Peptides against a protein of PDB entry 7UQJ. Designs and how they scored, part 122

Target 1, 160 residues: chain A of PDB entry 7UQJ
Amino acid sequence: PELYQNFNITPPRGVLFHGPPGTGKTLMARALAASCSSDERKITFFMRKGADILSKWVGEAERQLRLLFEEAKKHQPSIIFFDEIDGLAPVRSSKQEQIHASIVSTLLALMDGMDNRGQVIVIGATNRPDAVDPALRRPGRFDREFYFPLPDVKARFKIL

## One batch from the design tools (peptide; aimed at target 1 S55, target 1 (a further copy) G59 E97)

Design b2_p30_5_s1 (made by RFdiffusion4, then SolubleMPNN; its pose is not in this set)
Fold by OpenDDE base, seed 2:
Structure b2_p30_5_s1 (fold): chain B 160 residues (1-160), chain C 160 residues (1-160), chain D 160 residues (1-160), chain A 30 residues (1-30)
Amino acid sequence: as target 1 above (160 residues)
Amino acid sequence: as target 1 above (160 residues)
Amino acid sequence: as target 1 above (160 residues)
Amino acid sequence: VAPPPGFSVELEGEKIPLYRSKEVEEAAEK
């Protein structure tokens, strides 16, 4: 609630930041975390890479996701930022598809299990929105999407 | 020359962007690329990850670096952005130290071989400036360093 | 209208980004400009510094503001970003107060003259929100404010 | 390590401190 009270918006459980590499997705997530922090109210920011969830925690990925969400819930208000969430997508192997399906299922369950009253925001960042499991993009999950295009920024940086 | 005419600065051959993860180094590099692009003058932006140079191009990394610099030179004005340039740093194995030393040596030679008149800018980004080989940080290479602090962004984004 | 349709928000005429220096206000403005750009729909981004409006355009500031808004209107959808909008605030001299009052009055009139249907967004950035003329902060002008505070560095980025 | 005092480049309204590495400074003094 309170994280979004300043925003006068219904708090999404999850926000998907998508766009090409280096479009500021992580910066934005950090900026949001910081912005919602006050001197009185620190937001705890948790960052995980999608590929790290698959590779570093082989067989423990589900447990690590649960622990992450528990920690995030314990340290509310909090942001869980999944960088490269498309990296949770299976590499083209049937074994990895099962592991992926299990991890995604766990993530879905954890997102669904977030009470709408929780001060936990999940931000997923991807360079490939179409590689994100459509189940994650449903209402109550990553139901808000922010496109971070390449800054077609004809930004005349006057580096003075 | 012309890439920096809009900046009224002497074009460095290389610029090192360093700072914590998600400080906008890649975004800034892209914003610079885009800013120096006009409708009349498109800057070609080349992006490579340091880790990808080591892992994807095992034994061909030097050749791929040469090709990258040749393509950048062919498509002037251009920016070569090395994300995670510290990922060119050896993993703690003597074999990787030799591979690293060779790749770094190739990168040094390519940067040194850029005529001061070339409209090729090299941007290196790192989260660990001390993990960047000091040889890369010498004049005529990455001789300008920009620190990207954590955005001290308590940015109340009303993500409506 | 459409610029904010992707955000499901009523388009403010103006958004005030305020917070300490280095809080990513300009980066955010650019990221927003970019994010609202699609392959089909390019947003034109206009940037002006508040201090530059006063100093570079002495006596022509009003005309330059009018031209800026006309160009922005011509190139819809567009963003006008006023960096350091508090730099339009007078330095404590009676002569500058009059110039400021005139420039602010012109900006007010231009913002008021934007039909709510215009695809022109005005973003003001300031490090000193209290130095921004309260008249600019009224409904139909900079009626949405985004605070970009310094994260108190103790944002425990447990990059776990 | 705090970046050494150097030139600040305002990139996108952010004052990014520009500094030279010690290696660059030492090479410029030689």
Scores: peptide ipSAE 0.006, ipTM 0.266, DockQ to the pose 0.038
OpenDDE base, seeds 1, 3, 4, 5: peptide ipSAE 0.000, 0.000, 0.020, 0.000; ipTM 0.287, 0.295, 0.270, 0.325; seeds 1, 3, 4, 5 fail the geometry check

Design b2_p30_5_s2 (made by RFdiffusion4, then SolubleMPNN; its pose is not in this set)
Fold by OpenDDE base, seed 3:
Structure b2_p30_5_s2 (fold): chain B 160 residues (1-160), chain C 160 residues (1-160), chain D 160 residues (1-160), chain A 30 residues (1-30)
Amino acid sequence: as target 1 above (160 residues)
Amino acid sequence: as target 1 above (160 residues)
Amino acid sequence: as target 1 above (160 residues)
Amino acid sequence: VEPPPGFSEELPGEKIPLYRSEEQKKAAEA
C-alpha cells in the first residue's frame, strides 16, 4: 500500500517475477512486502509453491487456493507469493491437462475476482515465463512481468 | 575466499543455508559462486532442486547425484547448490523411508568422498533445517549452517 | 570459510555493492552476514547509512567510524555494512569538499589499517558507483564491486 | 484460524538475530 501510495501507482493485481533460478525473485517479493509495510501498517505475506499445491492437495488444490485468497483478503494489506507458479499453472497444451486446467481456471477466477480496491497483491515467480499459461499473463492477472537477470558476472566475482 | 582465509576456518565441504522461504538463500549461493569466480578463474555453478531430483529421476536419483558430483569435480572450481534440500534428504524417520534413505545415503557418501583438496563446495538450502537428516549436518558434510533471517524491517524499508 | 580457502582467493577487505535502488544490495549484505554465521560462530552485523553518519554526527563522523571499526574488530567475526556509501564517500571533486574529504580519508585509513588477518568485512552499497571516491575502489579497500542489475526494465515498471 | 500450513508472516516482525552493535540496539530502543 504505502509504496504504491507513495508512488501514486495503482497496485498491480498480479506481478510475474521471472528469470533464472536464484535471481532473488522470492527475496524481492519479501523485500517488497517488507517495504510496503510500515510500522503502522503491517503487510501479511503468504507464500505457496506451485508444485506443493498440486502434490500435497490432489483434489483439494482449488479449495486451498480459495482459502488462500480469502485469508489474504481477511488479512489485508497482503501479498500472495506463488513460488514456481509454472508448476501450478502450466501451459494448457501440456498432456497432464485436466487437473492442471481446473487449478489454472480457479486461479484465473480468483485473480479476476479480486476487486481493484483490494489490498491484495499476487506475485508469481517462475524460471519459465513461457511455461506459464498465457491466460495468467493477461491484464487484470499477472499483467506485470519482472525479469530477474542474473546479477552480472563481474559483479558477483567480487564478494568472494 | 577472503572472509574465510581471514578467519582461518577450515573450508566446509557443505554449507547449509537455512531460513524462512525467500530470504535469498539461492541468491546468496549464486552471489557466493559469482564472487568466488574472478575474471581469470570462473566458478561453475550447478543448481538442482531436491524435489526435482526425486520427481524427475525416480530410480535414477542416485546416478544423477553421482553425475552431478563428477561434473562438478570436472569443472572445478565449482559450487553445487541444492535448493530445497529437505526435499532430497528428509529425516530418515519420515515414513516415505526407503527411497529417500538410499538417496540420502548416496549424498552422504558423495559428500564424504569429496577430497578435502577438491574445489567443490556443496550448498544446501532449506526452509526446515530440522527436516534435513542430521547425518547431513555432521562435520565433513553440511558442517556449517547459515541462518538466513528475514531482512530486518528497517533494512527492508531502505530498498524501496 | 571453506569456499575461500578452497579457491585460495585473498579476502576482500571491502566489497562495493552497486546498482539501482531496490535491487537488493542491503538484503544481500544481510544475507551474506547471516550466511557467514554458523550456529557455533555468529557474525556480528553492523549497519550504518552513509548519510546518517554525516547528518547525525557533524564533527564526530570520524570518531564514529573509528568506534565502528573498533567495535567490529572487538566482535569478530563481523561485517560492517555501509548503506548509501556514496553519501559518506562522495567523489572529492564535489564542492562540499573539506568535511567529506576528512571522513573519506578516515574511512580509507580504517580500511587500509584493517589487518589482513582481521575477521572484519566491509560492504558498501551505493546506487552510484561513480559517485564513490575512486580511492575507495582500489585494491585493499572496496576492491570488489558487485553490480546489482535491475530486474529488467519491464520488471520495474510493474511494481511502479 | 491457524494459518494454513505454509509461510504466513506479518511484516514487519522478525527480530533478526544479527548482533546489532550496542549502538544500534540503543538507536532501536530510542
Scores: peptide ipSAE 0.010, ipTM 0.342, DockQ to the pose 0.043
OpenDDE base, seeds 1, 2, 4, 5: peptide ipSAE 0.000, 0.015, 0.008, 0.025; ipTM 0.227, 0.227, 0.257, 0.293; seeds 1, 2, 4, 5 fail the geometry check

Design b2_p30_5_s3 (made by RFdiffusion4, then SolubleMPNN; its pose is not in this set)
Fold by OpenDDE base, seed 1:
Structure b2_p30_5_s3 (fold): chain B 160 residues (1-160), chain C 160 residues (1-160), chain D 160 residues (1-160), chain A 30 residues (1-30)
Amino acid sequence: as target 1 above (160 residues)
Amino acid sequence: as target 1 above (160 residues)
Amino acid sequence: as target 1 above (160 residues)
Amino acid sequence: VPPPPGFSVELPGPRIPLYRSEEAEKAAEA
């Protein structure tokens, strides 16, 4: 309850931060995690990089995702932040099917298996929302998307 | 004309943002793109990461660069931002010659082929200007260089 | 002398910046380098990414580390910043022993070989201090650790 | 030993207006 109140978002299973690269998506996810942490209530922040999960955990990526979600559930309230989530769940193009299909299917199942009453928020960050499997962008998964526009520079020229 | 006026720079074919990593080169390129965008005049911002072009487009990198420049020309006024441009155009060391030589030669030709009257700005960002092929740093290419120093910490300690 | 006075830290051979990813460790290391640079005294900032040293310099990583330390010594006062140092010096797990052992041993020797009177500071940044070889975290190496907490968002919400 | 109090680097994050993407609006209406 409180975690989602602090986000001022109806409890999504997942939030997709998308926007051009270097818009501070990772920084915002962290900022949100810190804002939701009080002295009384520490939020556990889990971060994984999409490309790192694929590269480091070839053949174990599914198990690592399961463990990550279990650990996040154990350490509620928690945020799972997937940076570069397009690296984890690339749109199924005909040539990359087998290894990615299993990881995507596992991530889908893990997101679907989250009770909406849990204090776990999943944040995916991508520069390319169209490169994220549309199945992840469906209701009950990353059903909320936040676009990170380029920072308005008029504000920045006053600080430079 | 106006795009370059907004940059307060004589129309370069390319601007090299260099400076140590995490100085906000990407953020500045974006900030510049946003400052140059008015409600009346939207600037199209194209971003590519040097390493991504080499890794994803092995054998097609040249074609992808051509398409990128064509698309940027089509969507004028536009900014092409190459992040980690040292990844695209590594200094020709004797062992990496063939694949990099073709990509670098293509990028050189594309930059040379830009009409100075076009509303396309090419921004390269690198942490290692010395790792960028000197041919790219010649007049009519990345002929302007902006050093991104570390943000002055004295200013930052006053805000902490 | 002056370099370490500017850091307001007793001259460590190494400082480990650790904390969750995107807490600005790289930005702080940089900010420190800039704050220590005056018009009269430029600090040379060397940055390497741990994963880049392993991936680009397979079989030459040790030599590149030696050259880096020599160059840093030549360009005193200097900062060597290892971003993602856990990528260079992963905890010796039984399966990764040979290649990592040599790189870690070289880094240890280089840090041990630094005269405390030198104007070279080594900053390691990691998201996972427990993934850094404990031998690097011993006195005379990375003997000072700075935790980068999530930026307190209450402060950030006042600025947002 | 708790890590020594780290410097809170307030990264001046750009004021990133978080707005809902049009795609998210369409996905919420669907």
Scores: peptide ipSAE 0.000, ipTM 0.244, DockQ to the pose 0.027
OpenDDE base, seeds 2, 3, 4, 5: peptide ipSAE 0.000, 0.000, 0.006, 0.000; ipTM 0.281, 0.221, 0.280, 0.328; seeds 2, 3, 4, 5 fail the geometry check

Design b2_p30_5_s4 (made by RFdiffusion4, then SolubleMPNN; its pose is not in this set)
Fold by OpenDDE base, seed 5:
Structure b2_p30_5_s4 (fold): chain B 160 residues (1-160), chain C 160 residues (1-160), chain D 160 residues (1-160), chain A 30 residues (1-30)
Amino acid sequence: as target 1 above (160 residues)
Amino acid sequence: as target 1 above (160 residues)
Amino acid sequence: as target 1 above (160 residues)
Amino acid sequence: VAPPPGFSVERPGPRIPLYRSEEARKAAEE
């Protein structure tokens, strides 16, 4: 929020962090939340894992997404971080289409329904951006994508 | 490695990080890796996600675990981080016993086969320690456990 | 804290996180704080930015550091996180020597004055470890250093 | 830098194993 406000940039509604496992996507999302949070303007950070949302009863996943977005809206400025969003919104395979389609549709609607004036940013993290429903990667949703490479071997040795 | 070496402590063979999602378990494991690495003594950090190992062909998961531990041994001092280890070694439920039993058995054998002089630390992260096979939580394996709570609201106000 | 307590290790007085911007140093420090806090033993996390401490009136920065360490000592176990500590304790350049020397000297004294039995950990994060006063990087102070490398350049360009 | 204030974590629901294929589901139910 503040990061974009300070630049007079309309915060993207959604940002997709993608890259190999362990590249710090989840880490960056929290760092962004932290960096955008000042003493004056606390950002509320909501974290969910894609697979944990899907693991709920049919219709409960959609309810939980709605509640999450409502809670994020109540606690503006806020960040919703979906870790492993590929687990939440996998590319529609024919045999699982109905259950996943409802969740994806709900997430799409929730992202589209965020007023342009809303101080809610959605961050999705995935190891497999190509396993995320392409509808989520369109303008007005996850319309910004950030690749997280493996830290270079030399850099790994320095992280390590 | 260095953290424990610098304290003349035998590094535990395995450390289990557990706590609610988003408490920074994965983050901590990376920081521990980073902190234990000096310019002189680079720690090699291997990160794998439990579900990503299970998603491989039957027998390939075990092979990948073996290769991971061999690679970690070749690149000592090293850390093997299993994110979401509950996805790799779920509690043995009767109906999934054979495939999971082989992977769990392989992981147990690999952890037990680590020479006490080995500079390999295994870190498992889970949101559900009770979903990890109890055999992994025994001495000589994940014999140290760290809870990652949600930062308390009061602690959040002091973090801020 | 718990990590070191569980191993009967005297927690280092100071840990330096260093590496390029956006590598998750700040985030790691917060995850460490969260991970070391249990329901039974809440760790108090204090976060300050180096530049924000320096931006105070001469003598107020030193007072704020003293108050911070006193508050951390009162709320043991605790973590003091200095984000951008290179802003707080820059390498002594000749023209700013006196004001910065007092702040650095105060921080040194506060870190040295932590009783070995104190459950206060200081984490400094910097993008420029070479811009941190070498006196802070000595034993009994920030005597542990963690490098946070950039995710590989290709992925920086995708993060960015 | 701990998660910013207001970090809310709901308890994750029970993990439903998502099988990549019905064959994988059947092979896991056998």
Scores: peptide ipSAE 0.005, ipTM 0.342, DockQ to the pose 0.098; fails the geometry check
OpenDDE base, seeds 1, 2, 3, 4: peptide ipSAE 0.000, 0.000, 0.000, 0.000; ipTM 0.299, 0.204, 0.321, 0.290; seeds 1, 2, 3, 4 fail the geometry check

Design b2_p30_6_s1 (made by RFdiffusion4, then SolubleMPNN; its pose is not in this set)
Fold by OpenDDE base, seed 5:
Structure b2_p30_6_s1 (fold): chain B 160 residues (1-160), chain C 160 residues (1-160), chain D 160 residues (1-160), chain A 30 residues (1-30)
Amino acid sequence: as target 1 above (160 residues)
Amino acid sequence: as target 1 above (160 residues)
Amino acid sequence: as target 1 above (160 residues)
Amino acid sequence: EEEIEKLNESLRKASEIAYEEALARAKERL
């Protein structure tokens, strides 16, 4: 939040973290939430897993997304982190179950409606940026993408 | 591998990483693989996701596990990292599909057969250690467990 | 502990993890502690935060450090992890409060006294290795340094 | 250092190939 305020950059409505598994996407999202938290400005960090929204909330996934975004707005400044967002918003196919299409449509609407949502940043993480609905990657949604390469072996040598 | 060879500790046949999502279990496994790699001793790092073995290899998951362990043996010293291992080896229930029971049984047999497999370490990562079959958590399998707590907010400042 | 015994490397009295926030320093320390624990050889993991030692133990920080090192010795093999060690051991300045100088001096003495302390490893983590007293970075103290780079600068530049 | 760079470059290339193959498979599914 403050990071983007200070850069006078329109806070990205959504940020897509993509890269090979184990590149620390989830860790980075958590740590961004923490690094942007000050004593004066506690950032609330919401984490959801894409597949969990589909599996745990059968018939209520859209409602749970709405509630999540309202809760994030209530507790702003906040970060919503969707881990494995490809599980939540798979690429639209003619064989896509109506349920998946509805959830994606709800997420699109929630991201488009963020202009009036205050200091809420949405971070999606995926190992398959290709498996994310292209509609989510449009301006005003996940309009910034961040590649997480494997840590350099020098980075690995530096990690131990 | 070298880590445990040097310890003269019976290399744990398996290591279970557990803790809340985004505690960096996957990143840690990759970092351990890297840190154990030297110029003289390249560790081969195999990564699989539990749910992917079930979904991509319908009817061949057992064969793919066998091939993975043989490939890991061929390329020793090696680490096999199962991300989301609870998706591969769910707790055995009376309602469990025969396929899941067969895959778990294959993984058990492969881990028990590791005495003759040389320098292969298996790392499982889960957000739900309670969802992993207790048979996998026995001595000679995933007999070591590592809890990845959420970094404290200031520890999160250190995890960015 | 055993890692270093078996490399015939004089077990570093201390290891400094440094790098940008979010690079997994704290996570790595916990996972190393865990990976070195066996059923026969449980490693006791002590975690302290540099700022917490200063703030919670006003006038007793030196005593708490002594107690921590004695407890770690009593429960050896052990790892003492100082998260935010720059908060505990800031660079000595002519304007540094006598309290900080005393705490740093106590930590120096405790690390120098480790020859007779058995299987205790000290891991310090910092985002500011330049803010750590150079006396702590000398041989027999934090004589090994491990840089945790961010996942590729391009990935970081993408994330911010 | 050079072998580390080669390994990094090989891992980067393998990651890029896996990413490009994933991207190609996604373009085929569009």
Scores: peptide ipSAE 0.033, ipTM 0.281, DockQ to the pose 0.040
OpenDDE base, seeds 1, 2, 3, 4: peptide ipSAE 0.023, 0.000, 0.000, 0.024; ipTM 0.324, 0.202, 0.335, 0.252; seed 2 fails the geometry check

Design b2_p30_6_s2 (made by RFdiffusion4, then SolubleMPNN; its pose is not in this set)
Fold by OpenDDE base, seed 4:
Structure b2_p30_6_s2 (fold): chain B 160 residues (1-160), chain C 160 residues (1-160), chain D 160 residues (1-160), chain A 30 residues (1-30)
Amino acid sequence: as target 1 above (160 residues)
Amino acid sequence: as target 1 above (160 residues)
Amino acid sequence: as target 1 above (160 residues)
Amino acid sequence: KEEEEKLNKSLEEASEISYEEAKKEVERRL
C-alpha cells in the first residue's frame, strides 16, 4: 500500500492465478486471505465459481456480482476469489455472446469502480488464462498473474 | 498409503475427497500422485471433471469412462481423479435420469470390475458428498472419505 | 493409502506434509487417520506440535519423543502427527545447536528403530520443508513428501 | 524417491515462489 501511495502507482485491484487444474490456485487464494489476516485485521474471503455464477444465477448473474462487490466493500478488508473465472468471463464465443458480454461488462465495471483506497482485492483463478476475456487482464483489473504449475512440471524444472 | 499396509486394511478402490470448494481436494489428489511416484515407479495421474464428462461427451460419456479406466489400467500404477464427481454422478434427479443413470451404472461397473490387486486408485472430489450417488459411496467403490474443511475449521481441528 | 499397497511401494516410515500454514496438513493427517480406521480397527492418532515439544518439555523433549513412540507402538495401528516439525527439528542453526541436535538425533533414532512392519506412521507437517533437517527427509524416515498449498485461517467464507 | 522429493521440492519452490510473490502482492495491496 505505502509503495503505491509513494510511487503514485495505481494499486492493481486484481491478481490472476493460472495453471493446470489442481495446482492449488483456489487454495492459494484462500491462504493469502488467511496469511494477510492479523488479530487486529481479519480479511473477509468471498468465493464464487465462474460456472456457478452463470448456471445458478441465470438472468441474475450481474445482480449477484454487484451484491458480491457491495458485500466485499462492506466487509473490507476483503478478498473476492473467482474460481474458474474463464467460466464467468470466457473469451467472447458466438452462441452465448449476449449473456456473457453482460456479465463481463458488469465485472469490468465493478473492478473499475473499486476505489483505489478500497481494501478489496479480487483474485481470479483459471486453468486457461487465454480463455479469460483480455479486458479483465488489463491494468487496474487482473494486472498481475501468478503461475501455478503442476507437480510433474515443477519436477521437470528442477531437472533442467 | 502406508496406513492401509501397516494397518492391514483392505485398500479402498476409491477415495472421496469432500469439503467446501478451494480446500485443496484436487491438489491433494495431485500431491498424492506425485508423492507416490518414485524414480523407479511413476504414477500416472488421470484427471477428469465430472461436468466435462457429461457436457463434452454427450452420448459418449460411458465410452469415455471405459477408455479412461482401460488407459489407467494400462499405465498402472495410476490415479484416476474425478473432480466435481457430483457433476458426473449426481443423486438421481428426475429429468436427466436416463443419461445420468447410464453414466453412474458404467462408473459403478468400472469400479466394481477393478481387481483388488489393480494399481489403479480412483479419487473423487466433491463439494457436496450428499449430492454424490450413494451407490458410489459403498464398500469397494468410494468407501473412504476425506473431509477437507475450510482453513478456519482446520485451525479448530488443531486445537482438539 | 492404497497407492503403496497397489503400487508395491515400501511404505515410508514417515510422510512429510509441507506447504504454507493452514493448508490442511493437520486435517489431512486426521482425515487419513479417520479414513484408515474401520469399525474393526481403530487407528490411534497422536498429535504433537514441534514448538510445543521444545517449549513445554524443555530438557525432557527427547524423553517425551521416546514415550510418544512407545505409546504409539503400544496403541498400533497408530499415526504420530508432528505439526510444525520444523520447530522440532529445524535445520541446525548455531545457538540452539545442542538441544536441537539431541532432539533431532532422538527423532532420527526413533524413526530408524521402527520396524517396516510396524503399524505406526509418522506424519510431519511443515510450512518450510527446507527448514526441516535433511536427515529426517532421507529414505526410511520422511521419505514421502506431500505438498499442501494454502487455504485461509481467519477469513470468513461466504459461500453463497 | 529423490525425484519425488525433487518433484515435491520443485512444486514447493515454484508454488512457494508464486505464493510468496502472490502473498507479497496481496499484502502490498491490502
Scores: peptide ipSAE 0.040, ipTM 0.407, DockQ to the pose 0.056; fails the geometry check
OpenDDE base, seeds 1, 2, 3, 5: peptide ipSAE 0.006, 0.018, 0.021, 0.035; ipTM 0.293, 0.268, 0.380, 0.417; seeds 1, 2, 3, 5 fail the geometry check

Design b2_p30_6_s3 (made by RFdiffusion4, then SolubleMPNN; its pose is not in this set)
Fold by OpenDDE base, seed 1:
Structure b2_p30_6_s3 (fold): chain B 160 residues (1-160), chain C 160 residues (1-160), chain D 160 residues (1-160), chain A 30 residues (1-30)
Amino acid sequence: as target 1 above (160 residues)
Amino acid sequence: as target 1 above (160 residues)
Amino acid sequence: as target 1 above (160 residues)
Amino acid sequence: EEEEEKLNESLREASEISYEKAKEEIEKRL
């Protein structure tokens, strides 16, 4: 907190986990949320799948994102985990459906609208970081990236 | 091993995880794979999405399935996890493309061809078990099914 | 819900995960908690180590347990995960310190005091189930036990 | 096998480092 204020740096809100399929990014995010939760500081963990926001909430996806961020803000300190975030915010193309563009715009606005005093962290997980809209990877959004290359399940359990 | 031999029971080759979206079937499969890995016994975990085998490997999907099973056999003990297996092996219909029928036939043959001496387990996950070809749900294939209901935590502790 | 009401069965409040060290009990609990969280129903996951409740909260451990259960109740549906629960609730001995006896008694009372309508589940993990006070393993408390044997995948898929 | 084991260990170490860095970063942001 104090270090970011002293340097006029907007504290990073988003962390991107990326790596090959099956590397346990989802599990890692949950393990991290649990490891960062102490008796003094309980972290509320919110999980969504990127594809589920599009498929389950046709026409309501923006509202559901807003409600998600409001609920995360209400239950601070909190982590919002987006699994398969490339399914929610695919790279903008000239053929991009208006629905995806609107959802991406809403997610950008929600990440930008997080007051610097809020204890809400957003974790995105993807197998394809280059398939995520670069606008989400800018400072103040998903501005830290962590690579999880673990192919072996054994190797994952030493980390957990 | 010994218990199944003593009872003349063919050890199950496939496990089907089914339940509504977001019920953590994929995560459970990973957690199981990982829990099953020790320092003394490395379990190799292979993950595929059913839809990816169709979409990424157009015309080569059968070969890629064969290679996957060969690799899993080479790296025993191993788990092959098919996420969204209903995307790979949809229910056979009169309108089904020959490609899907061939892929399903290859998967059936690969599951049947697993020698009882092999330490390869296949886990399938789906939101729609009724959308999976019933031939895959027969004894010696996906012959065990686990329902992951919506997160009434009470209901999942019944499956525990 | 309905099934337990129809059979006059008190829904289990506690689940005990047990097995050798490194069998992924903690990971499985996290995976389950996370699998139980959907878009429609977020589960709040609380994690504590049994030893931490004794060591960090000397003289306040009972109060911290009460606060933990109150907070879990406030954030329903929720899971309380006690890792290394044998460190919190060791088997009662004639040489047992009054502190341990009091903490065990408080945990028993908190588990018994959970209204059947509450959506709080308690998961305990231990490497030594026989080192846990048998009073915790009675109906309405940790009344379901899951053994995580050494990582023979074949053996664990039998528990599935 | 030895090369695969070395690769797996290197990938483990890389992921462990990523885990600890991610933990530190999350803790700093909280």
Scores: peptide ipSAE 0.053, ipTM 0.315, DockQ to the pose 0.061
OpenDDE base, seeds 2, 3, 4, 5: peptide ipSAE 0.082, 0.053, 0.053, 0.046; ipTM 0.324, 0.353, 0.326, 0.304; seeds 2, 3, 4, 5 fail the geometry check

